# Ledger of designs, part 133: peptides against a protein of PDB entry 4CIC

Target 1, 148 residues: chain A of PDB entry 4CIC
Amino acid sequence: KVSTKGHYGVQAMFDLAQHFGEGPVSLKSIAERQGLSEPYLEQLIAVLRKAGLVKSVRGAQGGYILAREPRDIKVGDIIRVLEGPIAPVESVSQDDPEHSLKFDFSVTKSVWEKVKKSIEEVLDSITLADMLKDAEEAQMAQGYMYYI
Target 2, 147 residues: chain B of PDB entry 4CIC
Amino acid sequence: KVSTKGHYGVQAMFDLAQHFGEGPVSLKSIAERQGLSEPYLEQLIAVLRKAGLVKSVRGAQGGYILAREPRDIKVGDIIRVLEGPIAPVESVSQDDPEHSLKFDFSVTKSVWEKVKKSIEEVLDSITLADMLKDAEEAQMAQGYMYY

## One batch from the design tools (peptide; made by RFdiffusion4, then SolubleMPNN)

Design b2_p22_3_s3 (from b2_p22_3, 12 letters changed)
Fold by OpenDDE base, seed 4:
Structure b2_p22_3_s3 (fold): chain B 148 residues (1-148), chain C 147 residues (1-147), chain A 22 residues (1-22)
Amino acid sequence: as target 1 above (148 residues)
Amino acid sequence: as target 2 above (147 residues)
Amino acid sequence: MEDLELDIEAIEISLTLSFEEE
C-alpha cells in the first residue's frame, strides 16, 4: 500500500493542479471530487501548506492553490512532504517481539537502498504537469472511442 | 516497510546462498545467524520450498539448500514468492471507513504502476550471486580499513 | 509474467528510511 496519505495527497495535489490558474479551490470541493473526507483532506493540506506546496487564500472565495506551477512540483516532492522522515518504525514483527534483532545486514540494506533510489528517481521524474498531460491524453482517447 | 516477510526472506535466502555447496544448513543455524526466530523462519522456508527456491535434505545432517544456484535466483523471485500477488490491499483508511472510495483515478494509478515497474526491474536485476559478491567486497573493504 | 504486486507500504518504509539518514 502506498500509504493512504501518499496516495490521497497526490490526488489532492493533482486536483489543485487541474484548477491551477482558476483561483482558490475549497477543501469541500476537492474532497467531493477526490472522494476524500474533508477532515482527512484538512490534515493533508495542512502538511502540504506547511511545506510550501500549497497556499491558502483568504476571503469569501477563499481556499487553496498550488504554491508553485504544476511543472515545478514533482510527485516525489509531495511524497517526501507527506511521509516525512519515516522514523525507523521498529519493525517489531508483531509475531515475535523478542527477536526483532534488526540484523542490519549491510548487504540486504544495500538491496533496499537500491530499490529506494529507483523509486525516488521515478517519483522525481513525474511532475503534476506530466500528470495533467496524461489526463488530457486519456480524455481525448476516451472521446475518440465514443465517436467510433 | 518492506514487509518483515520480504526482508527476512531475503536474509534467509542470502544465508543459504552463503552456504551454497557446503551441504544442507539447519533452520536453527540460519535463525541464529540471521537473528530470526526459528518458528518464523520455518514459515518462510515452507513458502520458499513450496515455490521451489529451497530444497529440504533429509538425514542426520538434514536441513535446507538453495534449489538453484545463487546466480539463478533473483531478489525479485524471492519477493514474488513471499509477498504473493499483493492484492490491492483495500486502503481502508482506518480513520474514515466510509469514504474509502477507491477513486481509481487512472492518472494516479499510472504513477504507481510506474513505481511498481521500477521496483520490479531493480529486484529482478539483483541475484543472490550479486549479493554474495557485494558481501565479499564489503568484507574486503573492512579488512583494509583495519590496517 | 506474474505481476509482482509489491505492497506500496513496503515502498513507503524504504523511502522513509532513506530520508532519516541525511
Scores: peptide ipSAE 0.107, ipTM 0.777, DockQ to the pose 0.093; fails the geometry check
Fold by OpenDDE base, seed 1:
Structure b2_p22_3_s3 (fold): chain B 148 residues (1-148), chain C 147 residues (1-147), chain A 22 residues (1-22)
Amino acid sequence: as target 1 above (148 residues)
Amino acid sequence: as target 2 above (147 residues)
Amino acid sequence: MEDLELDIEAIEISLTLSFEEE
């Protein structure tokens, strides 16, 4: 499972990307569209704002906007911001609390480092602009299926 | 974090790979070398045995061996066997227990599918034989630093 | 460069759930 934070963070950022250039979006409207609790979304947005990925706009029509263009925000940037403060959950496997993963075995560590690097490369290859394009293509494909 | 189960499973399989061709290895000896509890290792080995990655040898010199050559076992094969029965831990994010990840958004789903595919490709590109080779190279490199 | 501490378990479980619902 991508951490629930990572997943919902990408959803929230994608919602803001869909409205980019249209003005500020309220947290309530994002929460409603993305099926998120407003309190949970507030926490995510607070982190994303602190990292400079989101801006807050004050006023009666206040809310949030992307701090950068969708093309300038990678999925990897969003994930790094949201997962960075994830304290290394000492994966105390509930089943064996005494065995801290002594990653002492250099070779097994190298396998996981390769996996990590591959994930980073994938996430850094996808921007919010790429996601917007994929959404548009999917919507067009659905529209054609109803006319055939 | 790779699941503790996946991590330790790969370690245990790698230990068996290091002893491949030398005969059966006791769970006790694997546990001691890999810093694992013997009961936990028994659970891992039971799953790996059922999947046909490990064989049990009976007798006074009994234990476990790889069921295949190290070159014929991918890290991906080990992970799939160990993680397959991992009941979807409802990652009830402790912070929001009520929100099941409704992956209803097709575009966000596609991002994670790309990540999954990449992970699978990496894990399927690494065999236990590759890991053995990497260990030998690392040991040689350490030997040269002492000279 | 903050190490992307990706919980691989979290990714795999999420992906497994997504495929079981299809």
Scores: peptide ipSAE 0.092, ipTM 0.772, DockQ to the pose 0.207; fails the geometry check
Fold by OpenDDE base, seed 3:
Structure b2_p22_3_s3 (fold): chain B 148 residues (1-148), chain C 147 residues (1-147), chain A 22 residues (1-22)
Amino acid sequence: as target 1 above (148 residues)
Amino acid sequence: as target 2 above (147 residues)
Amino acid sequence: MEDLELDIEAIEISLTLSFEEE
């Protein structure tokens, strides 16, 4: 499960990246474009702002902007901020909460560490600028399909 | 979240791999060694058996064995069986069940697809035989630290 | 090719397990 927070957080940050350089964007406008509830987006933006990924701009045309250029924000940075230090979720088995994973068998742990490392490498390899580029390429490909 | 099912399933399959060639292992013995409840392990083993990764042996010395050699079972095979087809987590936000992720923005979806692919590649690169080898190497390294 | 829908919960646990060792 990508946490709903991680998913929507990346989506909200991507919306801000699409409007980077255009000035502050209202939470309402982001929520409408991304299909998010405004209250939920407020919670996400509060966390992202505290982490220094987003800035609040005050005034009549106030709202939010990326605190850094899209090329300087990795997807991994967004996920780490929203999911917190990925706290060792003691996988409390819903079915047996009393059986904490007591036996961290070193070998099985190493499998999950490899998975984690792979995820981190992927997420750290993708910037908001890369996502913008991919979106532009996808739009161009769709545009060409209408002309052929 | 690695599902608790995935984690314990890999652990149970690894226990069976460690005893591969020694004959059937009782669920009780696996549960004791791996710190699992026997009822929970029964559920995992039932799924793994149905998928053809584990065989049940009947008799006085009955129990379970791997259905294939450890080298022929990937960690990815175990996870796919236990987690099902990793269903596209319709991230039903617990907080807003009505807001299905309707806007599968193609670009954000592509990020998660890349993550998925990377996880699959890692899990498919590791066999139970690789895990056995890693365990042996770790034991040897610990043994050398005592001398 | 059965679309392995990666349970994002599995990713959270994997990421969470790594931070306990610091």
Scores: peptide ipSAE 0.101, ipTM 0.774, DockQ to the pose 0.107; fails the geometry check
Fold by OpenDDE base, seed 2:
Formats: sequence, structure tokens, C-alpha cells
Structure b2_p22_3_s3 (fold): chain B 148 residues (1-148), chain C 147 residues (1-147), chain A 22 residues (1-22)
Amino acid sequence: as target 1 above (148 residues)
Amino acid sequence: as target 2 above (147 residues)
Amino acid sequence: MEDLELDIEAIEISLTLSFEEE
């Protein structure tokens, strides 16, 4: 699973990207559009804000904005911020006996490192601007399907 | 984290690959070498056997062997077998309110699909034979450092 | 270089779930 945090974090950031240049967006409006709980979104936004990906705007038209242009925010940047050092979910699968001598067999580790690198490369290749473009293209394609 | 199942499954399969052609390997010996519990390994091997990646050999010299040559087993094949429909570990993170309308926003889904595809491509590009080769190269490199 | 400990498990599980609902 992309952590629920990663998934929803990308959704929230994408929502902010869709409104980039329109001014601050309320957490409530993001939560409603993205199907997120407002309290959960507050936690995500707090992390994203601390990392400098989001800014809070104060006042009557207050809310949140992207701290950078959508083209300058990679999906990888969002994931890195949200997943922090993901504390190794000690999947305390009860069935992993304590005595798992983590024989970090160098070769198996190298497989996972290759996977990790590939994931990072993909996530770093996708910006919020790319996502905006994909959304526009998808909307156009849907529009064309209804007119035929 | 690669699932503990995926990680240990690949380790177990790699151990079997290292002994490929030498005859059946006992679960106990695999467990000892890979630092796995024997009961856990039994579960993994049962799944891998059912999927036709491993064969059981019966008799006094009984145990397990790879069902195919190491070159014919991709890491991706192992992972697909072990990670089946991983029942969503409902990470009931208490904080995910039930009301998560999974607005599967098509665009965000596409990001994860791209990630998935990339993972699959990597895992399908690595065979147990490639892992054996990497192990040999690493052992040679370590041997050269000590001399 | 902060090791993006990508929880590959989390990614794979989420990806699997996303495909089962189709």
C-alpha cells in the first residue's frame, strides 16, 4: 500500500495544484473534494507545511496554497515528506519469531534497493504539473466520448 | 518494506537456487542459513509449492528443490505468488475515519499504476540466476579485499 | 541523502487493492 498518508497526501497536494493561482483553499473544501476527513487532512497538511511544500495564508480568505509551483513539486517530494523515515512498520506479524537473524543477505538487499531506486525514479519523474496535464487530457477525452 | 513474506520468500528461493542441482534441501537447513523460523518457512514453501515454483522430494534425502531452473524464475514470479491478493491488512490505523470516500481520482491512481508497473518491470528483470551471479561477484570482490 | 525507506509493502498492498476494485 502506498501509505494512506502518501496516497491522500498526493491527492491533497493535487487539489492544491488544481487551485494554484486562485488563492488559498480551505482544508474543508479540500477534504470535501478529495473525500478525506478534515482532521486527517489537517495532519497531512501540517507535515507538508513543515516541509515547505504548503503555505498557510491567514485572513478572511485564508487557507492553504502550494509553496512552490506545481512543476517544482515532484510526487517523490511529497512522498519523502509524508513517509519520513517510515518507522519500519514492525509488522509484528506474531509469526516472525524473535530469532530472525536478519541475515541481510547482500544479494536480496540489492534486489530491494533496485526496486526502491526504480520507485524513486518514477516518483521523481512526475510533478504536480504533469498530474494537472493528465487530468486535463482525461477530461478532454471524456468530453469527446460523450460528444460522439 | 517489501512484505516480510516477499523478502523471506525471495531469500528462501535464493537459498534453493544456490543448491540447485545438488538435490533436495531440508527446510531446516534453509531456515538455519536464512535466519528464518522453520514454521514460517513451511508456510512460505507451501505457497511456493502450490504455485509450482518449488517441488517437494520425498525420502531419506527428501526436501525441497526449485521446480524450474534459476534462470526461469523471476523475482517478480516469487512476489506475485507470495503477495497474492494480499488481503488488505486493514491497517485500521484508528485515524483513518471509515468515511474515506475513496475518491479514486483517476490521476492519482495513474501515478500509483506507473509505480506498480515500474516495480513489476524491475522484479521481472531479475531472475534467481541473476541473483546467483551477483552473489558470486560479491564473494569474489570480498575475497579480493582480504587478499 | 535521506534513505527513502519506501514501504514497498505498503505500495504493493495499496496497488493490489486498487486493482481488485475494478
Scores: peptide ipSAE 0.099, ipTM 0.777, DockQ to the pose 0.221; fails the geometry check

Design b2_p22_3_s4 (from b2_p22_3, 12 letters changed)
Fold by OpenDDE base, seed 2:
Structure b2_p22_3_s4 (fold): chain B 148 residues (1-148), chain C 147 residues (1-147), chain A 22 residues (1-22)
Amino acid sequence: as target 1 above (148 residues)
Amino acid sequence: as target 2 above (147 residues)
Amino acid sequence: MEDLELDLDAIEISLTLSFEKE
């Protein structure tokens, strides 16, 4: 599972990308559109704001905007920001006996490092602009399916 | 974190690969070498055996062996087998309100599908034989550093 | 170099969910 935080963080950032250039959007509106709780979204946005990916705009038409253009925000950037403060869920698998000598077997570690690198490369290859384009293409494809 | 199951499953399978052709190894010996609890390893091995990646050998010199050659077992095969029965740990993040309408936004889903595909490709590109080779190379490199 | 501690647990869960739908 992509962490709920990563998933919803990307979703929230994508919502902000869809409204980029239209001015600030309220957390409430994002939460409603993305099916998120507003309190949960507030926590995500706080982290994203602190990392400089989101800006808060004050005033009657206040809310949040992307701090950078969608093309300048990689999915990898979002994930890095959200995973940093997320305490590694110590999967306290109850059944992991205390005595697991973490034999950090170098070879097994290398497998996971390769996986990690691959994930990073993929996430760094996708921008919010790419996601916007994909959404537009998907909408067009759905539109064409209804006209045939 | 790679799940503890995935990590230790690969580690256990790698231990079996290191002893491939030498006959059956005991769970106790694997557990000791890999720093695993024997009961935990029993659970992993049971799953791996059911999936046909490991064979149990009975008798006085009984234990476990790889069911296939190390070159014929991908890391991806091990992970797929181990992840299947692992109940999705409902990360009941206490803070995930019940009402999370899983808005399965197609675009966000596509991102994760790309990630998944990439992971699968990597894991399917690595065999236990590749891991054995990497271990040998690492041991040689360490040996050269001490000399 | 901030070790992107990819929550590999999250990745594992994602992989698991994808294999169950096939």
Scores: peptide ipSAE 0.088, ipTM 0.775, DockQ to the pose 0.216; fails the geometry check
Fold by OpenDDE base, seed 3:
Structure b2_p22_3_s4 (fold): chain B 148 residues (1-148), chain C 147 residues (1-147), chain A 22 residues (1-22)
Amino acid sequence: as target 1 above (148 residues)
Amino acid sequence: as target 2 above (147 residues)
Amino acid sequence: MEDLELDLDAIEISLTLSFEKE
């Protein structure tokens, strides 16, 4: 399960990618388009800005832009910023000290490391540019269905 | 993150795989070896038994066994039983109806579907027999470091 | 190469919540 934070973060970044080159977009406009609360989006954007994925532009037409081209931002980059490192199963051991999952069983650890690696590979293989392309292709496919 | 339930479930099933062919093992012995509470393990085993991955054997030497050979049980089978379908991000939408993540954005959904598929492929590629082999190889490698 | 530290806890919580509803 992707966290709600990761999910909405990718949506917000995708919205910024759709408007890339059009200038700054307001948080209000992003929130409205993506169905997010503006206060929640403000928190996400603050984190993304601090990580250098988003830039704030000041002025009457101020707002936010992607800090890099959509092709230079991986989904993995967004997720790492919002959720932190794809922590191996080791982090589960910290909150319940009594159930110290002796994750020390090297074999079970290796299973979860393989899962982690697979997730990272997938997320690092998808850029915001790839997502834009997929959206265009989906829109074109829908357009063709209306003309048949 | 693999849930604590999924993690411990895989450990418990792996313990049963290590004892496969030796007859039934007690929940107490599994709990002691895996560092699990016996009551928690009892809940996990109940689910795994209902799903047909584990069998209960009655008698003085009663306990639990794998219902199938270790090669016929995928890690993915265990996780699906314990955690349900490796659901994509879809389930977050149900509890907060107001924050209906309109997961309706087809493009973002496709990203998470790709992630789900990759996880399923990995977990379905690993059997309890593969885990047993990996454990043996690791033990052999450690044995060579001591000599 | 900065290890993509996916919060596996967040993934776990999301996976766990998905399983509780069936």
Scores: peptide ipSAE 0.068, ipTM 0.770, DockQ to the pose 0.208; fails the geometry check
Fold by OpenDDE base, seed 5:
Structure b2_p22_3_s4 (fold): chain B 148 residues (1-148), chain C 147 residues (1-147), chain A 22 residues (1-22)
Amino acid sequence: as target 1 above (148 residues)
Amino acid sequence: as target 2 above (147 residues)
Amino acid sequence: MEDLELDLDAIEISLTLSFEKE
């Protein structure tokens, strides 16, 4: 499960990508379109801004923009920024709190490291520009289904 | 994050793989070696047995064995068995319970589907036999550093 | 093809663990 932070962070960044070049977007408008609470989005945007993925624009038409072009932002970059400060939720799996024995079984750990590496490779292979393209293709496909 | 069930399930299955051909292994011995509670292991083994990955052997030397050879059990098979009945814990992410809007954003969903597929491919590429081989290689490498 | 309903929560934990080491 992508953390709620990762999931909504990618959605918020994708919303900003869709409006890239149109000027600053208000947090309120992003929150409304993405079905996020504005306070929650403010927290996400604060982290993303600190990491240099988002810029705040001041003024009457103030809001947020992507700090880089959509092609220069990987999904992996977004996830790294949002998950980095997430203290390992000691998933005290409620099921057996006592035997959190870190059996550092090197071999089992290696399996999860391979999984991790694979996830990173996938997320680093997808840019916001790729997501924009996929969205456009999906919209075109839906448009064609209404004309038949 | 592999669920605790997935993680410990793979450990338990790997323990059984290490003892494959030596006869039945007691749950107690697996629990002790893998640092698992015996009751927790019993639950995992029950699921794995029902899925046909593990067999129970009755008698004085009773216990559990792999139902198939280590080469015929993928890590992905173990994870599927253990995670399948895990109802998606509605991770009511405590952070914003109200806006669990299933924004079925098709594009964002596609990203996670690609991630899922990649994980499945990795887990399906690793057998218990591969894990045994990796363990042997690691032990040999440690042995050579001491001489 | 049995859809491995990989519990996306398990993936979240893996992702979180992966990025803490950088």
Scores: peptide ipSAE 0.091, ipTM 0.772, DockQ to the pose 0.119; fails the geometry check
Fold by OpenDDE base, seed 1:
Structure b2_p22_3_s4 (fold): chain B 148 residues (1-148), chain C 147 residues (1-147), chain A 22 residues (1-22)
Amino acid sequence: as target 1 above (148 residues)
Amino acid sequence: as target 2 above (147 residues)
Amino acid sequence: MEDLELDLDAIEISLTLSFEKE
């Protein structure tokens, strides 16, 4: 599961990327476009701001902007900020509360470490600029299908 | 989170791989070695058996064996069997129970699809035989540090 | 290097979504 936080955080950051250079975007407008609750978005934006990925602009036309260019923000950067060091949540399986995942088996741990590394590499390979480009290409493709 | 189910399933299958060719292994012995509850392991093994990854052997020396050689079982095969089509657990974020992850945004969906594909590729690249080899190498490395 | 503590729950969702299409 991409945590709901990670998913919505990437959506919110992508919305800000789409408006990059156009000035501050209100949380309300982001929430409306992304289908998020405004209170939930406030929490996400607070974390992202503290991490220096987002800036707050004050005033009547206040809101939020990306703190860096879309090309300088990786999806991996967003996820790292939102998910923090995942404390080894002793995920007590709901099904067996007495058995904490004792990761004591070195070999099985190595499998999950390989998975983790692969995920990191993928997320670090995608910038908000890449996402913007993909969105533009998708819109162009849809426009052509209506003319055929 | 690799589901606890996926994690323990891989552990149980790895235990069976370590004993491959030695005959049937009891669930009790697997549970003891892997630190699993026997009832939980029974559920995992039932799923793995139904999927044809494990065989049950009946009798006084009965138990379970791998249904295929360790080289012919990928970690990805184990995970697919155990996690099934994980019904989209609408992971209602504990923090926002009202917002189901509407994956409606095509671009963000594509990011997660890329992640998924990468995970699948990794898990499909690792067999139980690879895990056995890694365990042997780790044991040899520990043995050398004691000398 | 801040260990990207990937929430394994996120991985679970991703794996879940992959296997629903087969």
Scores: peptide ipSAE 0.095, ipTM 0.773, DockQ to the pose 0.220; fails the geometry check

